# Peptides against a protein of PDB entry 3OIQ: the designs that were tried, part 12

Target 1, 212 residues: chain A of PDB entry 3OIQ
Amino acid sequence: KNRIFVSSSKDFEGYPSKAIVPVQFVALLTSIHLTETKCLLGFSNFERRGDQSQEDQYLIKLKFKDRGSERLARITISLLCQYFDIELPDLDSDSGASPTVILRDIHLERLCFSSCKALYVSKHGNYTLFLEDIKPLDLVSVISTISTKSTNSSKHSSSELISECDLNNSLVDIFNNLIEMNRDEKNRFKFVKLIHYDIELKKFVQDQQKVL

## One batch from the design tools (peptide; aimed at target 1 L59 K63 L119 V121)

Design b1_p12_4_s2 (made by RFdiffusion4, then SolubleMPNN; from b1_p12_4, 6 letters changed)
Fold by OpenDDE base, seed 5:
Structure b1_p12_4_s2 (fold): chain B 212 residues (1-212), chain A 12 residues (1-12)
Amino acid sequence: as target 1 above (212 residues)
Amino acid sequence: MKMDNDLDFEVP
C-alpha cells in the first residue's frame, strides 16, 4: 500500500473528507493519555503554528474497544515507556481499577523520537489518526543519521531513497525547531533540562546551532 | 479537515 510520508500535521487540513489514507511521520512523543476507555499518543515536530501549543500536533488514537485492543494499547504504552525510560505510575493497583496514565510535556524531560504509521480516517469535516505501527528511534541513531549526510546511497530503489530523505529532513526540522525553542527564553524546553542530556547531545546541539 | 479523536470511526 502506498503510504504517504507527512512532514507537517497541517497537511491533514487539505486531506479529503470520507477517506482512509495510510500515512507515516516522524515526531517526538509529547503526551500519553491512557484511561479506562481511551488511549491516545501525542506527537509533535514542534513546527511553529502561531501562538498555539506545539504539543500534540499528531494526536494518535489507539484502538481501545475490546479486551484485545485494550491489551495491545497497554502493551504498546508499556513498551514505549520502557524504551524511553518513562516512569509509569504503578499499573499494579490492587484495587481492580484500570490504571489511568496522563503524561504531558514528555519532550521537556526526554526526546522520544518515534516513527509512526497511522491511518488518516475522515468523515463530516473531521479526521482521526489511528495508530497502525510505532517504532521508537534511538537518539544516538537519530544524531548519527543527521550528522552523516547520506553521501553513500548508491543502489537502492527510488522509493526507499525518498522515504529516507523525508525521514532525515523531518528529523533535521525537529532538531531545528528544538534549537529555536531552546533559544527562546519564554519556551520551557531547554536541552540542559533533559534527563538524558549527555556530551554527545550537547556537542550535536552546539554543532547544529552553528549552522542555524 | 479538523482533528477529532472522539469520532466513532470504524477502522477497517
Scores: peptide ipSAE 0.386, ipTM 0.888, DockQ to the pose 0.839
OpenDDE base, seeds 1, 2, 3, 4: peptide ipSAE 0.384, 0.383, 0.382, 0.384; ipTM 0.886, 0.884, 0.887, 0.887

Design b1_p12_4_s3 (made by RFdiffusion4, then SolubleMPNN; from b1_p12_4, 6 letters changed)
Fold by OpenDDE base, seed 5:
Structure b1_p12_4_s3 (fold): chain B 212 residues (1-212), chain A 12 residues (1-12)
Amino acid sequence: as target 1 above (212 residues)
Amino acid sequence: MKYDPNLDFEVP
């Protein structure tokens, strides 16, 4: 099945009714919503949408229908949070209550770049996104990928053509949007407020700011 | 299409 790369969550406005479309995008993790009955991940590219909130442009459901899917959702959240150094409340409460996790505005503290595979599913004029796969991206790797204009198209197999170009363009667009947010005095996002703000990220941001 | 987080679909 050909997976469609999605550069904007607005693309879903034009997507067909009564369809199942495999999609992929790259975005920042912005929210986690884990309750007893649902698991949602919010992602954003911070594409300008007028006065609308720029967080949670991609809301993705994890399957949460049975004990197996719930366990997989919890493990997925734990692994993502471990990878991004996001503090979770202990998911192993001895109290038998499934822990509720509600994290918002994750991007204000950590840049959690993620490559997401999802199913777009539509019916009756509405759609939802179901998570199929998630790959956290290392920020150093993201910075290196943007900084090194990929001159090495090593010819690896024509069937995983999510164009390296589409990925790179989306990563550049995210950083450009973050730079614009950082320049806006009204925007809460500031690179210097990131917990992991280091010399490398500082240098990269300063170099990208000269190109914009 | 409009996003609806409450859409219950059986994803195959």
Scores: peptide ipSAE 0.531, ipTM 0.907, DockQ to the pose 0.801
OpenDDE base, seeds 1, 2, 3, 4: peptide ipSAE 0.528, 0.528, 0.527, 0.530; ipTM 0.906, 0.906, 0.905, 0.908

Design b1_p12_4_s4 (made by RFdiffusion4, then SolubleMPNN; from b1_p12_4, 7 letters changed)
Fold by OpenDDE base, seed 2:
Structure b1_p12_4_s4 (fold): chain B 212 residues (1-212), chain A 12 residues (1-12)
Amino acid sequence: as target 1 above (212 residues)
Amino acid sequence: MKMDNSLDFEVP
């Protein structure tokens, strides 16, 4: 089945019951919830949803049923956190209790752009998103991709690739939403509070703010 | 559909 690119987590409201649909989206990592019994990743595009929290718009479950899936989940979290310079407690502790990791509001300190492949699984009027694959995106690469109107879409017609346009549009939408949050005095998000706020990001945000 | 992360679906 072709993977569906999802630009909004509201799209799942219209998705079929009793279905398995492979989906893909790009979003910011907002939360990590790792316990002895579950692993969840929160993502958001910060799309306005009225008075609802803009965090965890995509709450993705990692398979956590056996020692193999638990190990894969822990490795996935470790590698993501290493890539984004997120400080984690040591997950490999020789203490027979697996450490609990609960991180929230990751986007307030770090812009962790991620391309996620997931399975939408629905039953009884509810759905769960299961992680299939995750690719962290480098912020410099994201900025460059948005700044360069990519005229070089080599039309590799493979039925599994996101349109370069869909990816770029979603990245632009995320930045636009972050710019709106940054302009809102009530919003906790501020670009200048990001740990990795540099001259490049500053310039990019200033240039995008002139277009909005 | 509503999001429910408590659902133990078998991932095929």
Scores: peptide ipSAE 0.364, ipTM 0.875, DockQ to the pose 0.812
OpenDDE base, seeds 1, 3, 4, 5: peptide ipSAE 0.355, 0.353, 0.361, 0.359; ipTM 0.865, 0.870, 0.876, 0.870

Design b1_p12_5 (made by RFdiffusion4)
Pose (drawn by RFdiffusion4):
Structure b1_p12_5 (pose): chain A 183 residues (1-47, 54-90, 99-149, 165-212), chain P 12 residues (1-12)
Amino acid sequence: KNRIFVSSSKDFEGYPSKAIVPVQFVALLTSIHLTETKCLLGFSNFEQEDQYLIKLKFKDRGSERLARITISLLCQYFDIELPDPTVILRDIHLERLCFSSCKALYVSKHGNYTLFLEDIKPLDLVSVISTISTKCDLNNSLVDIFNNLIEMNRDEKNRFKFVKLIHYDIELKKFVQDQQKVL
Amino acid sequence: STQVDESLENPL
């Protein structure tokens, strides 16, 4: 194939006014909006706000069920509590860090566009930390994301704080410290 | 930020 890697949502400015382009990006899961009619997943690399809004489209009940199982499994994988109806989660990153490698289809018309979900591969935080410590587009993105997350933690006014993560590991405390030295 | 246009069809 010819899947185009995007490093930022701004890249979508050079894309066609009407085309179907397979894309791929890396980001943190930040929000979920699940209704009976549609599902939107928000991701961000904090270059610090929501940036990627991925849509799971479904019309009939059969496809709705699949969408619900998909959200259920994704949330369970990240240890996200899910009440299972309109379901809304926001600023998930303030409580949990959820790195994800996502493949999507860019679909545009009249200059407007939507990113439809093709695949989502959750990334283990432990692997993310290891992948950064021992040591391309994926890694560049993982590094940039973690750097921005570091600057956000330094900023006193920003609500993001590592110590406030429900999964604040001793190893996470360690990686963050030894990561600031590089700065 | 990205856009969501409800008029568009998912090709999958």

Design b1_p12_5_s1 (made by RFdiffusion4, then SolubleMPNN; from b1_p12_5, 4 letters changed)
Fold by OpenDDE base, seed 1:
Structure b1_p12_5_s1 (fold): chain B 212 residues (1-212), chain A 12 residues (1-12)
Amino acid sequence: as target 1 above (212 residues)
Amino acid sequence: MTSVDESLEDPR
């Protein structure tokens, strides 16, 4: 089956009540929930949903059924946190208790852009997203991609029909949503509170704010 | 409305 690009987590409201669908989206990492029995990643595009939390719009499960899948989940979390400079408690503690990690509101301190491949699985009108692949995106690369507007339809990557347009549109929409949140005095999100807030991000946000 | 179900298993 072809992988479907998902621009909004609302798209799942139109999905079949019993299906298995490979999907892909781009979002910000908002939460990590690692326990002895489960591993969940929360992501969001910060699309306005009334008074509902804008966090965890995409809740992704990692397979966590056996010692091999648990180890893979812990390694995946460790590598993501290393890439985004997220401090984790030592997962390798010689005390045979698997450390519990509960991180929320990650987007308030760090913009962790991620391209996710997942399996949408539904039963009886409920669904779960299972992680297939995750690629962390560098913020400088995201800013450059949005700023350069790929006028070069370079014909070369025919097999992954992710329209470069769909990826770019989703990245623009995320930034627009963050700009709206930053303008709202009631919203906790502020660009100036990001640990990695630099001159480049400041300039980019100021230039995007003039177009909105 | 579809809701998230944490009881669902990975079919893989």
Scores: peptide ipSAE 0.482, ipTM 0.939, DockQ to the pose 0.528
OpenDDE base, seeds 2, 3, 4, 5: peptide ipSAE 0.480, 0.479, 0.480, 0.478; ipTM 0.938, 0.938, 0.938, 0.938

Design b1_p12_5_s2 (made by RFdiffusion4, then SolubleMPNN; from b1_p12_5 with S1M Q3S N10D)
Fold by OpenDDE base, seed 1:
Parts: sequence; structure tokens; C-alpha cells
Structure b1_p12_5_s2 (fold): chain B 212 residues (1-212), chain A 12 residues (1-12)
Amino acid sequence: as target 1 above (212 residues)
Amino acid sequence: MTSVDESLEDPL
């Protein structure tokens, strides 16, 4: 089955009440929930949904049913946190207690762009997204990709590539949503509060703000 | 409308 690119987590409202569908999306990491019994990753594109929390619009479950899958989930979390420079409590505590990690609001301090592959699994009109693959995206590479593609609409139709256009459009939409959040005085998100807020990100945001 | 259900099992 071909993998479906998902631009909005609202797309799942139209999905079958009993299905297994391979999907892909790009979003910001918003939360990590690792316990003794489950591992969840929250992601968001910050699409406006009225007064609902804009966090965890994509809740992704890691397989966590046996010692092998638990170890893989822990390694996946450690590698993601290392890539994004997210401080985790020492997972190697000699105390034999499985470390619990609960991080929320990650996007308030770090823009953790991630390309996710998941299985949409539904039963009785409820669903879960199971992680198949995750690729962290470098922010400089994201900014460069958005800045360069605004000039070259070359019509190359090929029906098997998750179009580099869909990825680019979703990255633009995320930045536009963050700009709107930054302009809202009631919103906790501010670009100047990001730990990695530099001259390049500042310039990019200022240039995007002139087009919106 | 589909809602998130954490009780679902991984089919893999």
C-alpha cells in the first residue's frame, strides 16, 4: 500500500473506523511520555483548533510490549533527545527502576522538526498512530529548504514520491502558525524564548512576517 | 469522528 502524506491531523476524522493505513507527516515534537508501561511522542503543526491545546495533535505510540521493544523505544528517545539537545534524566541509574520521562511544551524552548512514518490503526472509530520511522530535521536545513523552494515551481509529476512540495508546504504552514502564535500576546510561544534563537532564525522569521 | 485510543495494540 502506498504511504499517505498527512498535512493535518484532522485528516484522520475521515479515515475508516477499522483500518491499517501507512501515513507520513512532518511536525514539531511537543511532548515525550516514557513510563514503565508505555512510550508516547506528541507532535504538532500548530493548526488552529479553537480553544483546544495546539500540542499533541499527533500522538504517536512506540511499541512497548516486551523487553526488546522497550529497549528500542528507550534508545529511540535517547537518540532524538541527543539530536535536539534535550536534557534527559540519566536512563542508566543503577537503581533498577525504569526511568520515567515526562516532557511537555518542548516547542517553547526548541523547534524539533521531525519527519514521521506511522501506521494509522483504527478499531471501533478510535485510532492510534504507531511509529514506524522517525527522521529529525535540522532547523538550518528546514529554513534553507523553505527559502530556496519559493522560487522554482518546476512541474515534475511522479505519483510515487511523497512530493517534496507536500513536505515544503507543511514546513511553511508550521512556520506561519508559529508566527501567528508569536504575534498573539496570550500565546506562551515566543521565538525570542527559544534556546537556539539566533541571527539566522531571527532574519528568516522577520522575512516570513513580511509575507503574512 | 475518530478519537485517539491508547488501548489499541500494534499490529506488527
Scores: peptide ipSAE 0.324, ipTM 0.894, DockQ to the pose 0.502
OpenDDE base, seeds 2, 3, 4, 5: peptide ipSAE 0.323, 0.321, 0.323, 0.323; ipTM 0.893, 0.893, 0.893, 0.894

Design b1_p12_5_s3 (made by RFdiffusion4, then SolubleMPNN; from b1_p12_5, 4 letters changed)
Fold by OpenDDE base, seed 2:
Structure b1_p12_5_s3 (fold): chain B 212 residues (1-212), chain A 12 residues (1-12)
Amino acid sequence: as target 1 above (212 residues)
Amino acid sequence: MTQVDDSLEDPR
């Protein structure tokens, strides 16, 4: 079955009330919620949703029902945090209580671009997204991808891959939304408050701001 | 309005 690229979490409002649909999207990691009983990842593209929080527009559950899935969830969180340079409390505490990790507003300090594969699972008009796969994206690579008008659409017509156009459009939309948030004095998001705010990101944002 | 349901289980 073809994986559906999702540009907006509003797309799920039109999805079947009882389905299992493989989906893919690109978004920023906004939250991590790891407890003894569940693991959740929040993602957002910061699409304007009226007065609703722009955080956690994609709430993804990791499978967390047995020792194997719990271990995989913990490893997944550790690897993501290592990749994005997110400080975690030691998850490997020899104390038989697994540490609780609750991180929010990750996007205020770090732009954690992620390509996610998930299962949309719905029942009775409610849904959950279950993580299938996650690929962290390097920010320099994201900036490069947006800045280089991709002339090389290798039309790999494989029904399972995100189109380069869909990826690029979603990345551009995220940056445009962040630029709007940065311009809003009421918004907590500011590029200059990012821990990794460098000359490259500064230049890219300044150049992108001239197009908006 | 489609809501997130935390009671759903992973079918995998």
Scores: peptide ipSAE 0.408, ipTM 0.928, DockQ to the pose 0.531
OpenDDE base, seeds 1, 3, 4, 5: peptide ipSAE 0.407, 0.404, 0.395, 0.393; ipTM 0.929, 0.928, 0.923, 0.920

Design b1_p12_5_s4 (made by RFdiffusion4, then SolubleMPNN; from b1_p12_5, 5 letters changed)
Fold by OpenDDE base, seed 2:
Structure b1_p12_5_s4 (fold): chain B 212 residues (1-212), chain A 12 residues (1-12)
Amino acid sequence: as target 1 above (212 residues)
Amino acid sequence: MTSVDDSLEDPR
């Protein structure tokens, strides 16, 4: 079955009430919720949803039903946090108690761009997204990809029908939404408060702000 | 309104 690229988490409102659909999206990591019984990742593209929280628009479950899946979830969290320089408590505490990790508002400190593959699983009009794969995206690479209208179709095999255009459009939309949030005095998000706010990101944001 | 269902299991 072809994987569907999802540009908005509203697309799921039109999805079948009973289905399993492989999806892919690009979003910012906004939250991590790891307990003894579950692992959730929150993602957002910060699409305006009226009065709804713009955080956790894509709530992704990691499989967490056996020791193997729990271990994989913990490793996934550890690797993501290492990649994004997110400080975690030691997940391997010798105390036998799995540490609880609850991080929120990650986007206020770090832009954690992630390409996610997930299964949309629905029953009776409710759904859950289950993580299949996650690729962290380097911010410099994201900026370069947006700045260079990369016409270089790297011929990834015709079976991954996700156009480079869909990825790029979603990345642009995320930045545009962040720029709008940065302009809003009521919004807590500010680019200058990002821990990794550098000259390159500053320049990119300034250049994008002129186009909006 | 499609809601997130925390009771759904991973089919994998």
Scores: peptide ipSAE 0.371, ipTM 0.909, DockQ to the pose 0.543
OpenDDE base, seeds 1, 3, 4, 5: peptide ipSAE 0.370, 0.367, 0.367, 0.361; ipTM 0.911, 0.910, 0.907, 0.905

Design b1_p12_6 (made by RFdiffusion4)
Pose (drawn by RFdiffusion4):
Structure b1_p12_6 (pose): chain A 183 residues (1-47, 54-90, 99-149, 165-212), chain P 12 residues (1-12)
Amino acid sequence: KNRIFVSSSKDFEGYPSKAIVPVQFVALLTSIHLTETKCLLGFSNFEQEDQYLIKLKFKDRGSERLARITISLLCQYFDIELPDPTVILRDIHLERLCFSSCKALYVSKHGNYTLFLEDIKPLDLVSVISTISTKCDLNNSLVDIFNNLIEMNRDEKNRFKFVKLIHYDIELKKFVQDQQKVL
Amino acid sequence: SAVFEDIPDFEF
């Protein structure tokens, strides 16, 4: 195929006014909006706000069930508590870091566009830390995301703090420290 | 923040 890797949401400015383009990006899961009619997943690389809004489209009940199972499994994988109806989660990153490799379809018309979900591969934080420490587009993005997360932690006014993560590991405390030295 | 734009005509 010819899937185009996007490093930023701003890349979508050069894309056609009407086309179907397979894309791929890496980001943190930041929000979920699940209704009976639609589902939107928000992701961000904090280059610091929501940036990618991925849609799971479904019309009938059969497809709705699949969307619900998909959200359920994604949340369970990240240890996110889910009440299972309109379901809303925000600023997930303030509580949990959830790196994801996502493949999507860019669909545009009249200059407007929507990113539809094709695949989502959650990335283990332990593997993310290891992948950065031992050591391309994926890695560049993982590094840039972690750097922005580092600067956000330094900023006193920003609500993001590693120590406030429900999963603040000793190894996470260690990687963050030894990561600031590089800065 | 990002703003969502929908393309309802698109089908899989």

Design b1_p12_6_s1 (made by RFdiffusion4, then SolubleMPNN; from b1_p12_6, 5 letters changed)
Fold by OpenDDE base, seed 2:
Structure b1_p12_6_s1 (fold): chain B 212 residues (1-212), chain A 12 residues (1-12)
Amino acid sequence: as target 1 above (212 residues)
Amino acid sequence: SAKFTDVEEFEF
């Protein structure tokens, strides 16, 4: 089955009540919830949803049923956090207690752009997203991609193509939403509060703010 | 409207 690109987590409201659908999206990592019994990742595009929290618009479950799946979940979290320079407690601690990690509002300190592949699974009008693959995206690369308007239609074979347009449009939409949040005095998000706020990001935001 | 749920019933 072809993988569906999802531009909004509202799309799932219209999805079949009993289905298995491979999906993909790009979003910012907003939360990590690792306990003894489950692993969840929260992502957001910061699409306006009335008075609802803009965090965790995409909740993705990692399989966490046995030692093998738990290990894979922990490794996935460790690698993501290492890539984004997120400090985690040592997940490999020889203390037979699995460390609990609950991080929220990650986007307030770090812009963690991620390309996610997930399996949408629904029953009885409810759904779960299961992580199939995750690719962290470098912020400099994201900025460069948006700035260059590079329709690099690399003719990669037709079956796995995220439309480069769909990816780029979603990245632009995320930045536009962040710019709106930054302009809102009531919103906690501010670009200048990001730990990695540099001259490049500053310039990019200033240039994008002139177009909006 | 379909709602996200974190229940074991979905685990395949």
Scores: peptide ipSAE 0.397, ipTM 0.886, DockQ to the pose 0.351
OpenDDE base, seeds 1, 3, 4, 5: peptide ipSAE 0.385, 0.387, 0.393, 0.390; ipTM 0.880, 0.882, 0.885, 0.883

Design b1_p12_6_s2 (made by RFdiffusion4, then SolubleMPNN; from b1_p12_6, 4 letters changed)
Fold by OpenDDE base, seed 2:
Structure b1_p12_6_s2 (fold): chain B 212 residues (1-212), chain A 12 residues (1-12)
Amino acid sequence: as target 1 above (212 residues)
Amino acid sequence: SAVETDVDDFEF
């Protein structure tokens, strides 16, 4: 079955009440919740949803039901945190209790762009998103991708890949939402508070702000 | 919001 690109987590409101749908989206990592019994990743595109929290718009569950899936979840978290330079407590503690990791508001310190593949699984109108695959995106590459007007749409009409247009549009939308949050004095998000706020990101934000 | 549901037993 073709993987569906999802531009908004509101799209799931129109999804079947009993289905398994492979989906793909691009969003910022906002939270990590790892316990002894579960692993969740929160993602957001910061789409305005009235008075609702803009965090965790995509709550992604990692399979965590056996020793193999638990190990894979822990490795996935470790690799993501290593990639994004997120400090974790040592997950490999020789103490027979696995450490609890609860990180929130990751986007306030780091822009962790991620391309996620997930299974939408619904039953009785409720749904869970299960992680199938995650690709962390390099921020310099994201900035470059948005800044370069895609003149090279190689129309690889492969029914399984995100279109370059869908990716670019979602990345632009995320940045536009972050710019709006940065302009709002009530919003905690500020680009200048990002640990990795450099001259390149500063210039990109300043240039993008002139288009909005 | 994604609700933690009894879909937790989903095998894929």
Scores: peptide ipSAE 0.050, ipTM 0.760, DockQ to the pose 0.506
OpenDDE base, seeds 1, 3, 4, 5: peptide ipSAE 0.048, 0.049, 0.049, 0.048; ipTM 0.758, 0.758, 0.759, 0.756

Design b1_p12_6_s3 (made by RFdiffusion4, then SolubleMPNN; from b1_p12_6, 4 letters changed)
Fold by OpenDDE base, seed 1:
Structure b1_p12_6_s3 (fold): chain B 212 residues (1-212), chain A 12 residues (1-12)
Amino acid sequence: as target 1 above (212 residues)
Amino acid sequence: SAKFTDIEEFEF
């Protein structure tokens, strides 16, 4: 089945009330919710949505029904947090209590770009997104990809062409939204408050701000 | 309009 690239979480409002649709998107990790009964990841492109919170536009569920799926969810969270240098409480507490992790507003400290594959599953006009695959994206690689609009159509095989254009357009849109948030004095997001704010990111933001 | 809801795990 062809995987659909999703540029906006508003696209799901038009999706069938009873379906299973494989989707893919790129977004920033905004929240982690790991409890005894569920694991959810929040992502956002920071699209303007009036008075609604711009965080958690994509809520993604990890399977969490048995000890095997719970272990896989915990390992997935640990690996993502290790990649993005997010401090977690020790998940290996010998005390037999499953550790609860609730992180919010991750984007205020770290830009955690992620390419997500998920299943859209709907019943009775309600939907859930189930995680199939997640690829963390390196910020230097994201900046280089946006800066080097490579005219080189590397002909990778016809079945995996999520258009390099769709990914690049979504990455540009995210940065443009973050620039608008950074310009808003009422918005908590500021590039200079990011833990990984360096000379490369500073230069990229300054150059991108001249185009907007 | 479809709304996000924590639906019980599908067997898929």
Scores: peptide ipSAE 0.318, ipTM 0.869, DockQ to the pose 0.394
OpenDDE base, seeds 2, 3, 4, 5: peptide ipSAE 0.294, 0.298, 0.293, 0.295; ipTM 0.841, 0.844, 0.839, 0.839; seed 2 fails the geometry check

Design b1_p12_6_s4 (made by RFdiffusion4, then SolubleMPNN; from b1_p12_6, 6 letters changed)
Fold by OpenDDE base, seed 4:
Structure b1_p12_6_s4 (fold): chain B 212 residues (1-212), chain A 12 residues (1-12)
Amino acid sequence: as target 1 above (212 residues)
Amino acid sequence: SAVFHEVPEYEE
């Protein structure tokens, strides 16, 4: 199936009022909302949208309609949090109360880069993004990818027409937006407040700041 | 306010 790479969540404003469109994007995880009745993931590229909050630009719904889909959602959240070193309450507690997880502003402590595949589903002008697949991205790998700007179009004939260029451009745009946020005294985001802020990230940010 | 539009359940 042809999957569309989405560089901005504003692209959805031009999408059909009744459609099912496979999409893919890369963004930072900003929120997790797991309750008894729903599971949502918030993502952002931190594009400037006037005075609106830059969090949750991509609100992704996980299917949560039956025990099987609920279990899959909980496993997905657990695996993402384990990968990003996000502390969760034990989701496996034998106490028959489904644990509620509400995390916000995740990007203030951790840069959780994620490649998401989703279905854009619209009806009557409203839309929802349903998660199909998620791949967490390692920050070191993201930094290396941006730094090397691999012009090597490895002709890996994966039938997914998503250009390596689109992914790299989106990753660069995210970092540029974070650099702007870091420079803004009113913005809560600061690189030095990240739990994983190290010499490598510091150097990368300093080098990117010279180009902006 | 995130307007949670109730989008109908996507049935596969």
Scores: peptide ipSAE 0.042, ipTM 0.735, DockQ to the pose 0.481
OpenDDE base, seeds 1, 2, 3, 5: peptide ipSAE 0.042, 0.025, 0.025, 0.026; ipTM 0.737, 0.633, 0.638, 0.628

Design b1_p12_7 (made by RFdiffusion4)
Pose (drawn by RFdiffusion4):
Structure b1_p12_7 (pose): chain A 183 residues (1-47, 54-90, 99-149, 165-212), chain P 12 residues (1-12)
Amino acid sequence: KNRIFVSSSKDFEGYPSKAIVPVQFVALLTSIHLTETKCLLGFSNFEQEDQYLIKLKFKDRGSERLARITISLLCQYFDIELPDPTVILRDIHLERLCFSSCKALYVSKHGNYTLFLEDIKPLDLVSVISTISTKCDLNNSLVDIFNNLIEMNRDEKNRFKFVKLIHYDIELKKFVQDQQKVL
Amino acid sequence: LSEDPDLDLDPP
């Protein structure tokens, strides 16, 4: 194929006013909006706000069920508690870091566009830390994301703090420290 | 270009 890797949401400015373009990006899961009619997943690389809004489209009940199972499995994979109806989660990153490699379809018309979900591969935080420490587009993005997360942690006014993560590991405390030295 | 997820667009 010819899937185009996007490093930022701003890249979508050069894309056609009407086209279907397979894309791929890396980001943190930040929000979920699940209704009976639609589902939107928000992701961000914190270059510090929501940036990518991925849509799971479904019309009938059969496809709704699949969407619900998909959200259920994604949340379970990240240890996110889910009440299973309109379901809303925000600023998931303040509590949990959820790196994800996502493949999507860019669909535009009249200059407007929507990113539809094709695939989502959650990335283990342990692997993310290891991948950064031992050591392309994926890695560049993982590094940039973690750097921004580091600067957000330094900023006293920003609500993001590693110590406030429900999964604040000793290894996470270690990687963050040894990561600031590079700065 | 503007992002709008509320549009009734169909992916293949």

